# Ledger of designs, part 6: peptides against a protein of PDB entry 6GMG

Target 1, 331 residues: chain A of PDB entry 6GMG
Amino acid sequence: DSDDRVTPPAEPLDRMPDPYRPSYGRAETVVNNYIRKWQQVYSHRDGRKQQMTEEQREWLSYGCVGVTWVNSGQYPTNRLAFASFDEDRFKNELKNGRPRSGETRAEFEGRVAKESFDEEKGFQRAREVASVMNRALENAHDESAYLDNLKKELANGNDALRNEDARSPFYSALRNTPSFKERNGGNHDPSRMKAVIYSKHFWSGQDRSSSADKRKYGDPDAFRPAPGTGLVDMSRDRNIPRSPTSPGEGFVNFDYGWFGAQTEADADKTVWTHGNHYHAPNGSLGAMHVYESKFRNWSEGYSDFDRGAYVITFIPKSWNTAPDKVKQGWP

## One batch from the design tools (peptide; aimed at target 1 F251 D255)

Design b1_p12_2 (made by RFdiffusion4)
Pose (drawn by RFdiffusion4):
Structure b1_p12_2 (pose): chain A 331 residues (1-331), chain P 12 residues (1-12)
Amino acid sequence: as target 1 above (331 residues)
Amino acid sequence: KPRKSGKNLEPP
């Protein structure tokens, strides 16, 4: 009867996954089967396949956060985040639009703020920034050389990110990555690391001391990207879900999608990996399923979330959890 | 717009 979280059992390294295919842009498989796929195409350490460890299987079983947790080796902090927001569209649609049939002004403002975000440009911005970071760490063998290389390209590119504080989440992103300091990971050598991207969908109205309207309909001033840099301050994100509008209405608090470091230029052809909920085959929600969605399917989101953030973190180059290509389904 | 179903867990 227990809807307790269980850890999926170990899968032998030779066990191949059951076949599955995408339907209308999304593919799904039970977590036990995805572990088999992950071991075949994502588990490589210096080209050697590996079994998903007991710890990794435990992380994965937590739901949507599990895929990102496993692939990055760390519970997501969301410290370095980017998004795109059309300020002019937002200001114009507020002073020119009107609430629709059946909206409070708070609901109208919350929706307009939501629709003013552009997740394609947000992902595109994280893409170009991650590319700058990767070029900065290519031949840099200490952090000082990495930071010098990073600032040099940002200044020459007239990127407002050059003026970020030395201790900001941007400039400290590499040094604050646990695997960067690990002897078996980056070993304090930036050239052994790689920037990767994952996404978080979440709710804007997370201030418990704010009005109910913001908790139910969103806070338009919350989680907006800074101009020039596109950085999103994620420090006030506390994993608080959208408040219900009527009794019985349940919302999920967040969703994580793993992109990695795919080389595909078409943002619409990129694949994003995420789970539906924690693993509980003997319980109410059932077994965890891993979804592999095209970008537009992922960025469609849900009413649960009115905010999207595209996050940059680092993993060692010796890993294979962020390959150049990601294929939906199996084979 | 639809709501997502299910529950995600966080470590203690």
Fold by OpenDDE base, seed 2:
Structure b1_p12_2 (fold): chain B 331 residues (1-331), chain A 12 residues (1-12)
Amino acid sequence: as target 1 above (331 residues)
Amino acid sequence: KPRKSGKNLEPP
């Protein structure tokens, strides 16, 4: 029950983290220890280390989404989402593939659709777009200049995003970012902002008006990226979990992973920070744990989810929540 | 790989 959520206590600013523990190729720690790491590594505003505020600790306590929330400065809206889907693979497998023994047609189609997404290419697309945005931000001192720069960059690359409407999430994302408008944030100066990336895993079969099979095994047609742009319409994502396929089975609503703005060119070496569940130290779920995973472990996801999206948002450059290099674990 | 456990919350 949501009523069991507890805000982690404040950690002294000078308290060093305890060592992370290895967990299936990931670095794992309890949320309180992550706060310590965060204060040492990510808390800096204008180069000054900060204690995680009560508000930030409250955000963090919400679980995996809390990690993204505290580092991005806002609850994820997921409006500017990217993925990669191999339509030819999907069509070919549907045509030439066969259901496994005991697999229903709906289960087969759902699986084939899931397998037709390329997480690495989706991530690459998001990084590409973030790079374009960062170039557009660099010398822009007002939103108009930023938008003009974006259009120029996209034209130079013959990118399909150049055809997006001015009201699209792509062009509106910056102005819709609270920290952009904050005096101590962007102060309406695009050059003070940078693009950052997080990822969301979720279930495709969320339409209550659809068949039970789609809710159980996935909707093969849902949450596909638009051709050329890679944009995913996330408007239908309502955080509805997968429907049980057997009695007593339950699935989680979503998973969020924070990447930020790492410059590591090798996707496999990038670090993704995520949480297991909301912090309930006195409840059945227990304390929240934070994981730092390499891309391989992140992108594998869970059976709870059949979609992954890579989302772009913005943070002030003065924040250190998205450094160029992220070290897995502690020390 | 451990299965994801627990519920993640939406803000009120």
Scores: peptide ipSAE 0.343, ipTM 0.916, DockQ to the pose 0.686
OpenDDE base, seeds 1, 3, 4, 5: peptide ipSAE 0.122, 0.338, 0.148, 0.301; ipTM 0.830, 0.914, 0.835, 0.905; seed 1 fails the geometry check

Design b1_p12_2_s1 (made by RFdiffusion4, then SolubleMPNN; from b1_p12_2, 5 letters changed)
Fold by OpenDDE base, seed 5:
Structure b1_p12_2_s1 (fold): chain B 331 residues (1-331), chain A 12 residues (1-12)
Amino acid sequence: as target 1 above (331 residues)
Amino acid sequence: MPLASGKQLLPP
């Protein structure tokens, strides 16, 4: 229950951040200090620093999703999601593998399915698609030109995405982005926009009509990427957490990590920004903390989640929330 | 309504 959520106070525009703290290979800070860093590094609109608005501070206060929200400019819709799943590995492990001591068959199948997802390949697929989209955006001054460029790029690469329906999330993503239509954003000009990436971790066993075992241990068949495209149907993601397997056990609904548009070719060197929980300085959860993690730390996830998706959205090029290089921590 | 995260960082 987020009833004790508080909006962080405004920080002076020129206030410098305090040093971040190391935390298990991550850089960690309190949310107010992240606001200071954000104002110095990410707040720029048309090259000018901006104070984080009350609305943006309110968005940020929602926790991990708030970090993605403030940087993307919209609450995540997760419609254009990618993953990689090794079907041969999955089939082989199910056939030749055995449950561990004390592991149920359903727990074994759920674990094998989780382990058959490749987070690095999923991330690389999203980066590949974002690159294609960015090329299609570069000289397109209307949506029609963008779509024509996109189809041409996909045809040249023999990409299976060329066969997607015109109403698919893939082709509709730009026109459904609020900042694309904003006068101070894209102003309906695709060439003023760029593709950006964030990641969501979530639970596969969300179907209430399914077995209790699937809700506890995962649904091995849920949220798999489509062959060739890597697209994940996220329509069944209702932010339902994993069901407890023992009394007193509780799981979290989701985790979000912001990547943006980093150009670092080595996935292991990329930085992912995320929050722990909603900001409740006077509540039981306490103040929100923001983490800047390397890909290894991000992609490891938690037992709360058995799926990872890499999602593409768009922001105006005039925003500095998705720079080419992200430095971990402060200074 | 936008949903908040109740996630806590677990040690590796």
Scores: peptide ipSAE 0.047, ipTM 0.784, DockQ to the pose 0.151
OpenDDE base, seeds 1, 2, 3, 4: peptide ipSAE 0.126, 0.107, 0.041, 0.046; ipTM 0.816, 0.808, 0.780, 0.780; seeds 1, 2, 4 fail the geometry check

Design b1_p12_2_s2 (made by RFdiffusion4, then SolubleMPNN; from b1_p12_2, 5 letters changed)
Fold by OpenDDE base, seed 5:
Structure b1_p12_2_s2 (fold): chain B 331 residues (1-331), chain A 12 residues (1-12)
Amino acid sequence: as target 1 above (331 residues)
Amino acid sequence: MPLATGKNLLPP
């Protein structure tokens, strides 16, 4: 329940951030200090710093999803999601592996499925696709030109995405992006847009009609990427958390991490920005904290989640919320 | 309505 959520106050445009604190290999700060950093580093529109608006501060106050929301300009729809799953590993471990002491068969299968996802390969697939999209955007001045370029790029690379339906999230993603249609955004010009990436962690066992075991330990067959494309059908993700396995146990509904458009080739050196919970400075949860994590720290996730997806969306090139280089922490 | 993160996520 987010009834005690508070919108962080405005920060002066020229206020410099306080130093971030190290936390388990991450850089951590309170949300108000992140707003200060955001205004100095990420707020730029057409090269000019902007104060974070009340609306943006309200979005940010929602926690981890708020970080992605303020930087992408829209609430995450998660329609264009990628992952990597090792089917051979999964089958082999199920066949030759055994449950640990005290582990149920359902718990074993859920764990093996979770471990069969490769977060690094999933991330690399999303980066590959984002690069193809960016090439298709570069000189396209209308949606038709973008789609033609995209199809050509996919054909040249012999990418299975070329076989996707024209109404698929893959081809419709740009036209469904609000900032693409905004006068101060894309203004219906694809060449003014760029592809960006964020990640979502969530629970596979969300089907209420499934067994209690799947809701507690995961659904091994849910949210797998399609072969060849790497696309994940996210239509069944309803933000339902993992079911408790013991009395008093509670799990989070999701986690979001913002990557943007970093050009760092080494995945392990990329920085992911995320929040711990909604901002409730006068509530039981307390003030929201923002973390800047390396990929290893981000991709490790939590026991709350057994799926990770890497999602592509678009922002105007005039925004500086997705720079080529992200520095962890402050200074 | 937008959903908020309802728990404090702690690193392992």
Scores: peptide ipSAE 0.044, ipTM 0.790, DockQ to the pose 0.128
OpenDDE base, seeds 1, 2, 3, 4: peptide ipSAE 0.038, 0.039, 0.042, 0.040; ipTM 0.768, 0.772, 0.776, 0.779

Design b1_p12_2_s3 (made by RFdiffusion4, then SolubleMPNN; from b1_p12_2, 6 letters changed)
Fold by OpenDDE base, seed 3:
Structure b1_p12_2_s3 (fold): chain B 331 residues (1-331), chain A 12 residues (1-12)
Amino acid sequence: as target 1 above (331 residues)
Amino acid sequence: MPKATGKQLLPP
């Protein structure tokens, strides 16, 4: 129950974190120890370490979404999302493939759809777009200049995003970022902002008007990226979990992973930070744990989810929540 | 692998 959520206590600014624990190729720690690491590594505003505020600790306490929230400075809106889907693979497998023994047709189609998403290509697309956005931000001192730069960059690359409407989440994302408008943030100066990436795992079969089979096994047609752009319409994502396929089975509604703005070219070496659940030290779930996972560990996801999206947002360059290099664990 | 559980839907 959400009522068991507790805000982690403050950690002294000078307190060093304890070593992280290895966990299935990940680095794991309790939330309080992550706060210590965060204060040492990610807390910097204008080059100065900051204690994680009560508000930030409260955000963090929400679990995986809290990790993205505290680092992005806002609750995830998920509006500017990218993925990659192999339509030819999907069509060919549906045509030529067969359900496994005991697999229903709906289960087969849902599985084939899930397997037709390429997480690496989806991530690569988001990184590509973030790079274009960052170039457009570099010398833009107002939103108009940013948008003009962005259109020019897209035209030069012959990118299909150049055809998006001005009201598209793609063009509106910056102006809709609270920290862009903040005096101590962007102060309406695009050149003070940078693009950052996080990922969301979720279930495709969220339409309550759809068949029970789609809710149980996935909706093969839901949350596909638009051809050419890679944009995913996230408007139908209502944080509804997968429906149980057997009595007593339950699924989680979503997972969030924070990447930020790492410059590591090898996707497999990138680090994704995420939480297991909301912080409930006195509840049945227990204390929140934070994981720093390599891309392979993150992108594998869970059976709870059949979609992964890579989302772009913005943070002030003065924040150190998205450094160029992220080290897994501690030290 | 550790499984994500008890995820909050929305901020209060």
Scores: peptide ipSAE 0.044, ipTM 0.799, DockQ to the pose 0.537
OpenDDE base, seeds 1, 2, 4, 5: peptide ipSAE 0.038, 0.037, 0.038, 0.037; ipTM 0.757, 0.757, 0.760, 0.754; seed 2 fails the geometry check

Design b1_p12_2_s4 (made by RFdiffusion4, then SolubleMPNN; from b1_p12_2, 5 letters changed)
Fold by OpenDDE base, seed 3:
Structure b1_p12_2_s4 (fold): chain B 331 residues (1-331), chain A 12 residues (1-12)
Amino acid sequence: as target 1 above (331 residues)
Amino acid sequence: MPLASGRNLLPP
């Protein structure tokens, strides 16, 4: 029920956060306390702390997507998404594997497909591409220069992305970023922007015209990355949750995790920030909680989801929502 | 913690 969503109140700019609660390798806090941390750590524009605006607090109140929204400055479009899928593993397991006791064929195929995705390789691919994009941005003062630099970088690396169409989300992502066009943002200067990463977990079986089994157990063929590029066609992602397999069972539509632009080379040490649900302090869901999870905790996901994508977007370099180093919790 | 049965809302 979207009607019970509440915008968290403003927090004084000088208010320090309370300590986060450790929870199974994660750091957890209530949304208001995250706002306090955000103001101290991530709010900086041109080196100056900012109070989280009412608009930003409203965005944040939307839950896990709100964390990505407030930090990226826009609602996730998910167009530039990457994943890694082991086709050989998938084929081999389908051929030589067997359903578990009580597992249907459709359930088996859905599970095997889910297990054939490599979250670490998907994340690594996104980081690789973000690095290439950042190099292309560095000395580019107009979009044409950025695109030329990008093509050169891709050619030098023999990257299959060099063959993407000019209209591809890969090449159009920067121009489609609102903050790039903003006077106080990029001001149409690519060198003022940087690539950032977030992740989305979602359900593969979203096709209403497909079998009920695909909606319940996953569509093994859906949302696979293109060979060579790692690009995932997200056009069919309509935020439809997994269908219940038993009476009373319900699944969440998606989960979003914010990574930003951390420079930590060890994936396992990277921190992912996400929320549990929209903020409903007076509703059945209760107050929104924010989690800072290590990659292992994030990438594990939930049974609600059988796909993970790593998405690239852009923010102004003047924003501190994607620092090189992220500390888990507080202090 | 399992994601509590909280719907993440789409923007209006």
Scores: peptide ipSAE 0.184, ipTM 0.811, DockQ to the pose 0.601
OpenDDE base, seeds 1, 2, 4, 5: peptide ipSAE 0.070, 0.088, 0.059, 0.083; ipTM 0.782, 0.782, 0.792, 0.779; seed 5 fails the geometry check

## One batch from the design tools (peptide; aimed at target 1 G63 C64 H277)

Design b1_p13_1 (made by RFdiffusion4)
Pose (drawn by RFdiffusion4):
Structure b1_p13_1 (pose): chain A 331 residues (1-331), chain P 13 residues (1-13)
Amino acid sequence: as target 1 above (331 residues)
Amino acid sequence: PDHPEYREYHPPP
């Protein structure tokens, strides 16, 4: 009867996954089967396939956060985050629009703020920033050389990110990556690391001391990107879900999607990997399923979340959890 | 130990 979280069993390294295909832009498989796929195409350490460890299987079993947790080797901090927001559209639609049939002004403002975000440009911004970071660490063998290379290209590119504080989440992103300092990972050598991207969907009204309206309909001033840089301050994100509007209405607090480092230029052809919930085949929610969605399917989101952040972190180049190509389903 | 705070919350019915 227990809806307790269970860890999926170990899958032999030779066990191939059951076949599955995408339908209308999304593919799904039970977590036990995804582990088989992951071991075949994502588990490589210096080109050598590996079995998903007991620890990794435990991390994965937590739901949508599990895929990102496993692929990055760290529980997501969301410290370095980017988004796009049309300030002019937001200000214009507030002073020119009106609430629809059946909206409070707090609900109208919350929705307009939500629709003013552009997840394609947000992802695109994280893409170009990650590319600058990767070029900066290509031949840099110490952090100082990486930071010099990073600032040089940002200044020449007139990127407002050049003026970020030395201890900001942006400039400290590499040094604060645990695998960067590990001897078997980056070993303090930026050339052994790679920038990767994942996404987080979440709710804007997370201040418990705020009005109920913001908790139920959103805070338009919350989690807006800074101008010029597009950085989103994620420090006030506390994994607090949207408050219900009527009794019995349940919301999920966040969703994580793994992109990695795919080379596909078409943002709409990129694949994003995420789970539906924690693993509980003997319980109420059932077994965890891993979803592989095209970008538009992922960025469609749900009413649970009115905010999207595209996050940059680093993994060692020796890993294969962020390959150039990601295929939906199997084979 | 299990850590529910690490995962998305799914309200009961």
Fold by OpenDDE base, seed 3:
Structure b1_p13_1 (fold): chain B 331 residues (1-331), chain A 13 residues (1-13)
Amino acid sequence: as target 1 above (331 residues)
Amino acid sequence: PDHPEYREYHPPP
């Protein structure tokens, strides 16, 4: 019950975190301790550490999305999303594969579709695009200059994104970022901004007008990336969870993981920060926990989800919520 | 504005 959500209390600015707990290859801590770490490591604006504000603590209290929210500075809009889907694999598996024992045709098709997504390639595509954007942001002091640079970079790389409409989420993402317009943020100067990445896990079978089988086992045709660009149309993502396949079964609506702007070239060594649920210390769910997971642990996801998207947004370079290197856990 | 909350407990993997 959302009524049990509580905003974590303020932590003293100079309070050091307690050690994180190892959990299944992840580093885990309670939300209050994450706030302490965040204040020491990620809170810096213009080189000065900041106490997490009440507003930021409230954002964080929403759980997995709260981690992305507090670090990106805005509630995720998921407009600029990337994935990788192997169409040939999908077709071949459908043609040559067979349902497992007890598996329905719909379940088989949903599973095959899920398995045809490549999380690593999706992440790589997002990183590639973020890199292009960062180059375009560099030395661009107005949006027009940024867009011109971006088009030039895409043309040089023969990237299909160069053919996107000017009103597409790809080209409008920067102007639609609140921190870009803020005086203490970008101040309408693209060169003060940098591209960052987060990931969303969600369910494909969200169409209420579709078959029950698609809602239960996935919609094989939903949320596929466009060929060439890798862009995923997220307009139909309404945070609807997977439908139960048996009585008493329930699924979560989404999961969010924060990557930021890590420079680690090996995807497997990148760290993803996420939360388990909204903070309800006096409720049935209990206190919110924050996890710092390696890519393998993050990308594996849960049975609740059959889609993963890697989303690009922007933050001011003056923020330290997306450092070049993220250390897992504490100390 | 009401934002969707992460409503369910994710058990550790």
Scores: peptide ipSAE 0.038, ipTM 0.766, DockQ to the pose 0.271; fails the geometry check
OpenDDE base, seeds 1, 2, 4, 5: peptide ipSAE 0.037, 0.033, 0.032, 0.038; ipTM 0.761, 0.734, 0.734, 0.763; seeds 1, 2, 4, 5 fail the geometry check

Design b1_p13_1_s1 (made by RFdiffusion4, then SolubleMPNN; from b1_p13_1, 10 letters changed)
Fold by OpenDDE base, seed 3:
Structure b1_p13_1_s1 (fold): chain B 331 residues (1-331), chain A 13 residues (1-13)
Amino acid sequence: as target 1 above (331 residues)
Amino acid sequence: SKDYSLSAYYPKP
């Protein structure tokens, strides 16, 4: 199916973007125009704008994941993921609620589980942790110093993350970031790195050994955050889409949204950048489009997905792919 | 193998 994927052509470094168009509260443009914007706004390395490389354009061409890929510098591993789940609400609704007309028990349970996740609280948790990490990165010139700082920060805040194993994704995330080890990146200096956030929407019912109902309507017990930490075990996410509930129905595998390191305190005003599908200008899918959405539009997701995770990774501070302020659209 | 590609979807109103 991906045989029709095409790498977008290079855009001149000085070419300005065409205006974005509004699309149901989002700003929308074709992928080539996003490349133009990216070169003007996000491409800077050490203060100098750069032409998007062929490799970066190839990454971008993969769709929504490509947007996160090109801006984070690596294919998403999703190891350090956060969410918020209201256990009391879930239990209460299961006990006192009932299936809607025409809704199966499994569908009801899946829906209740989905509704028990709070996207905003999950996002806020990720931002909180990212802030802690950024403080720990500051003035840390080796990994040991970073880890010591991190533990101190967590202790001061009485954060349950302080109890995580040293080999956990939480503590190993920095060392596992390729750009951290690059000479022109972090160069093994934590103080040259900053924490950034992206989000993934995906389906909970991915276990092929489970019931068909869970694959169709969701697995209420899957991908829940650990109490206290908010960490989600993403190891079971294999990009398997929701199973059809009726003939002819189909669902997509995932959605990724790039947030970066915006400082906007109001979650509703934050901008999330994502794509619709891989770039296939000569195929049935057509050209890839890039969307810049407000949090409300992003967090609503689709029926394809019943989980949303907010993931922390790292980029060099010399990159401008995660600026303090993101402007929606162009100009 | 990593699944790099996203299937087609469009944002809904």
Scores: peptide ipSAE 0.038, ipTM 0.754, DockQ to the pose 0.208
OpenDDE base, seeds 1, 2, 4, 5: peptide ipSAE 0.033, 0.033, 0.044, 0.036; ipTM 0.731, 0.730, 0.771, 0.748; seed 4 fails the geometry check

Design b1_p13_1_s2 (made by RFdiffusion4, then SolubleMPNN; from b1_p13_1, 9 letters changed; failed a check: too like the target's own chain)
Amino acid sequence: ADDPSRSAIYPKP

Design b1_p13_1_s3 (made by RFdiffusion4, then SolubleMPNN; from b1_p13_1, 8 letters changed)
Fold by OpenDDE base, seed 4:
Structure b1_p13_1_s3 (fold): chain B 331 residues (1-331), chain A 13 residues (1-13)
Amino acid sequence: as target 1 above (331 residues)
Amino acid sequence: ADDPSLSAYYPKP
């Protein structure tokens, strides 16, 4: 953590946001203005607007992860993550493809692995699972009822997730959600909760005991989804950035994008909210900016990352941080 | 411990 990180000041509850700035298909604003929008649009608890608390503003100040943090109500644990990997494409490209001019074998393999992930299918899988979970939650008034409903739904769909262990993050995710247990949250009533989605971009080559090539160009075998379920083991993700390939080169640790519970069927029309860096208005990085991006812009990612995961967590239905429809910018 | 903060980057065109 940087010593120059600053918590944004409080914004009056009734202060309307300034217009967002369009930028390459995104809507962009400074963090203080996002707080204003958040208070007008997303802050509602039981239908009543709330001023963003000091704690929430502090969470937000951490950057992209802060956006997910403030809207989900907890620091991302990334336990229930999904992705899609085309094994046949990967094998075919390795067999029949060739390194580009000047590209090393390790660089080639890392690139091919990255390109073998399908962000749209990964996102779709997460949405599918979230939908199943929401159906299971709908009329369940205790965890046992929820789990029973979930198993029935999975059986009906012949979903491989039905074979997961009871201790799996898939089945334990709800009970491990703090807001589920809160009196003003779920109050231990599953029907008061809903599944939400966020995404994390990160680097595959994080194993310090592996080759330097994997740290520089990616680990082709790391963070692949399990066949059938699409689950990604995120236990080895320690927020370690890509290693430099040239002197002076540097990469960032991760990126987080908040989707929530949008109902837009067209993935390309969904909106993802994320930040650029921690808030340092008096430091070299400057003030934090918040972006609202379409899926194409979000899923494109950066060269800093070669993996994308779509994570499911839960929030109380009484929160408005995950509305059915999200609009870019203001107004 | 994991650093929850993100270093600076800008959206690509």
Scores: peptide ipSAE 0.044, ipTM 0.782, DockQ to the pose 0.201
OpenDDE base, seeds 1, 2, 3, 5: peptide ipSAE 0.033, 0.033, 0.032, 0.031; ipTM 0.734, 0.735, 0.727, 0.718

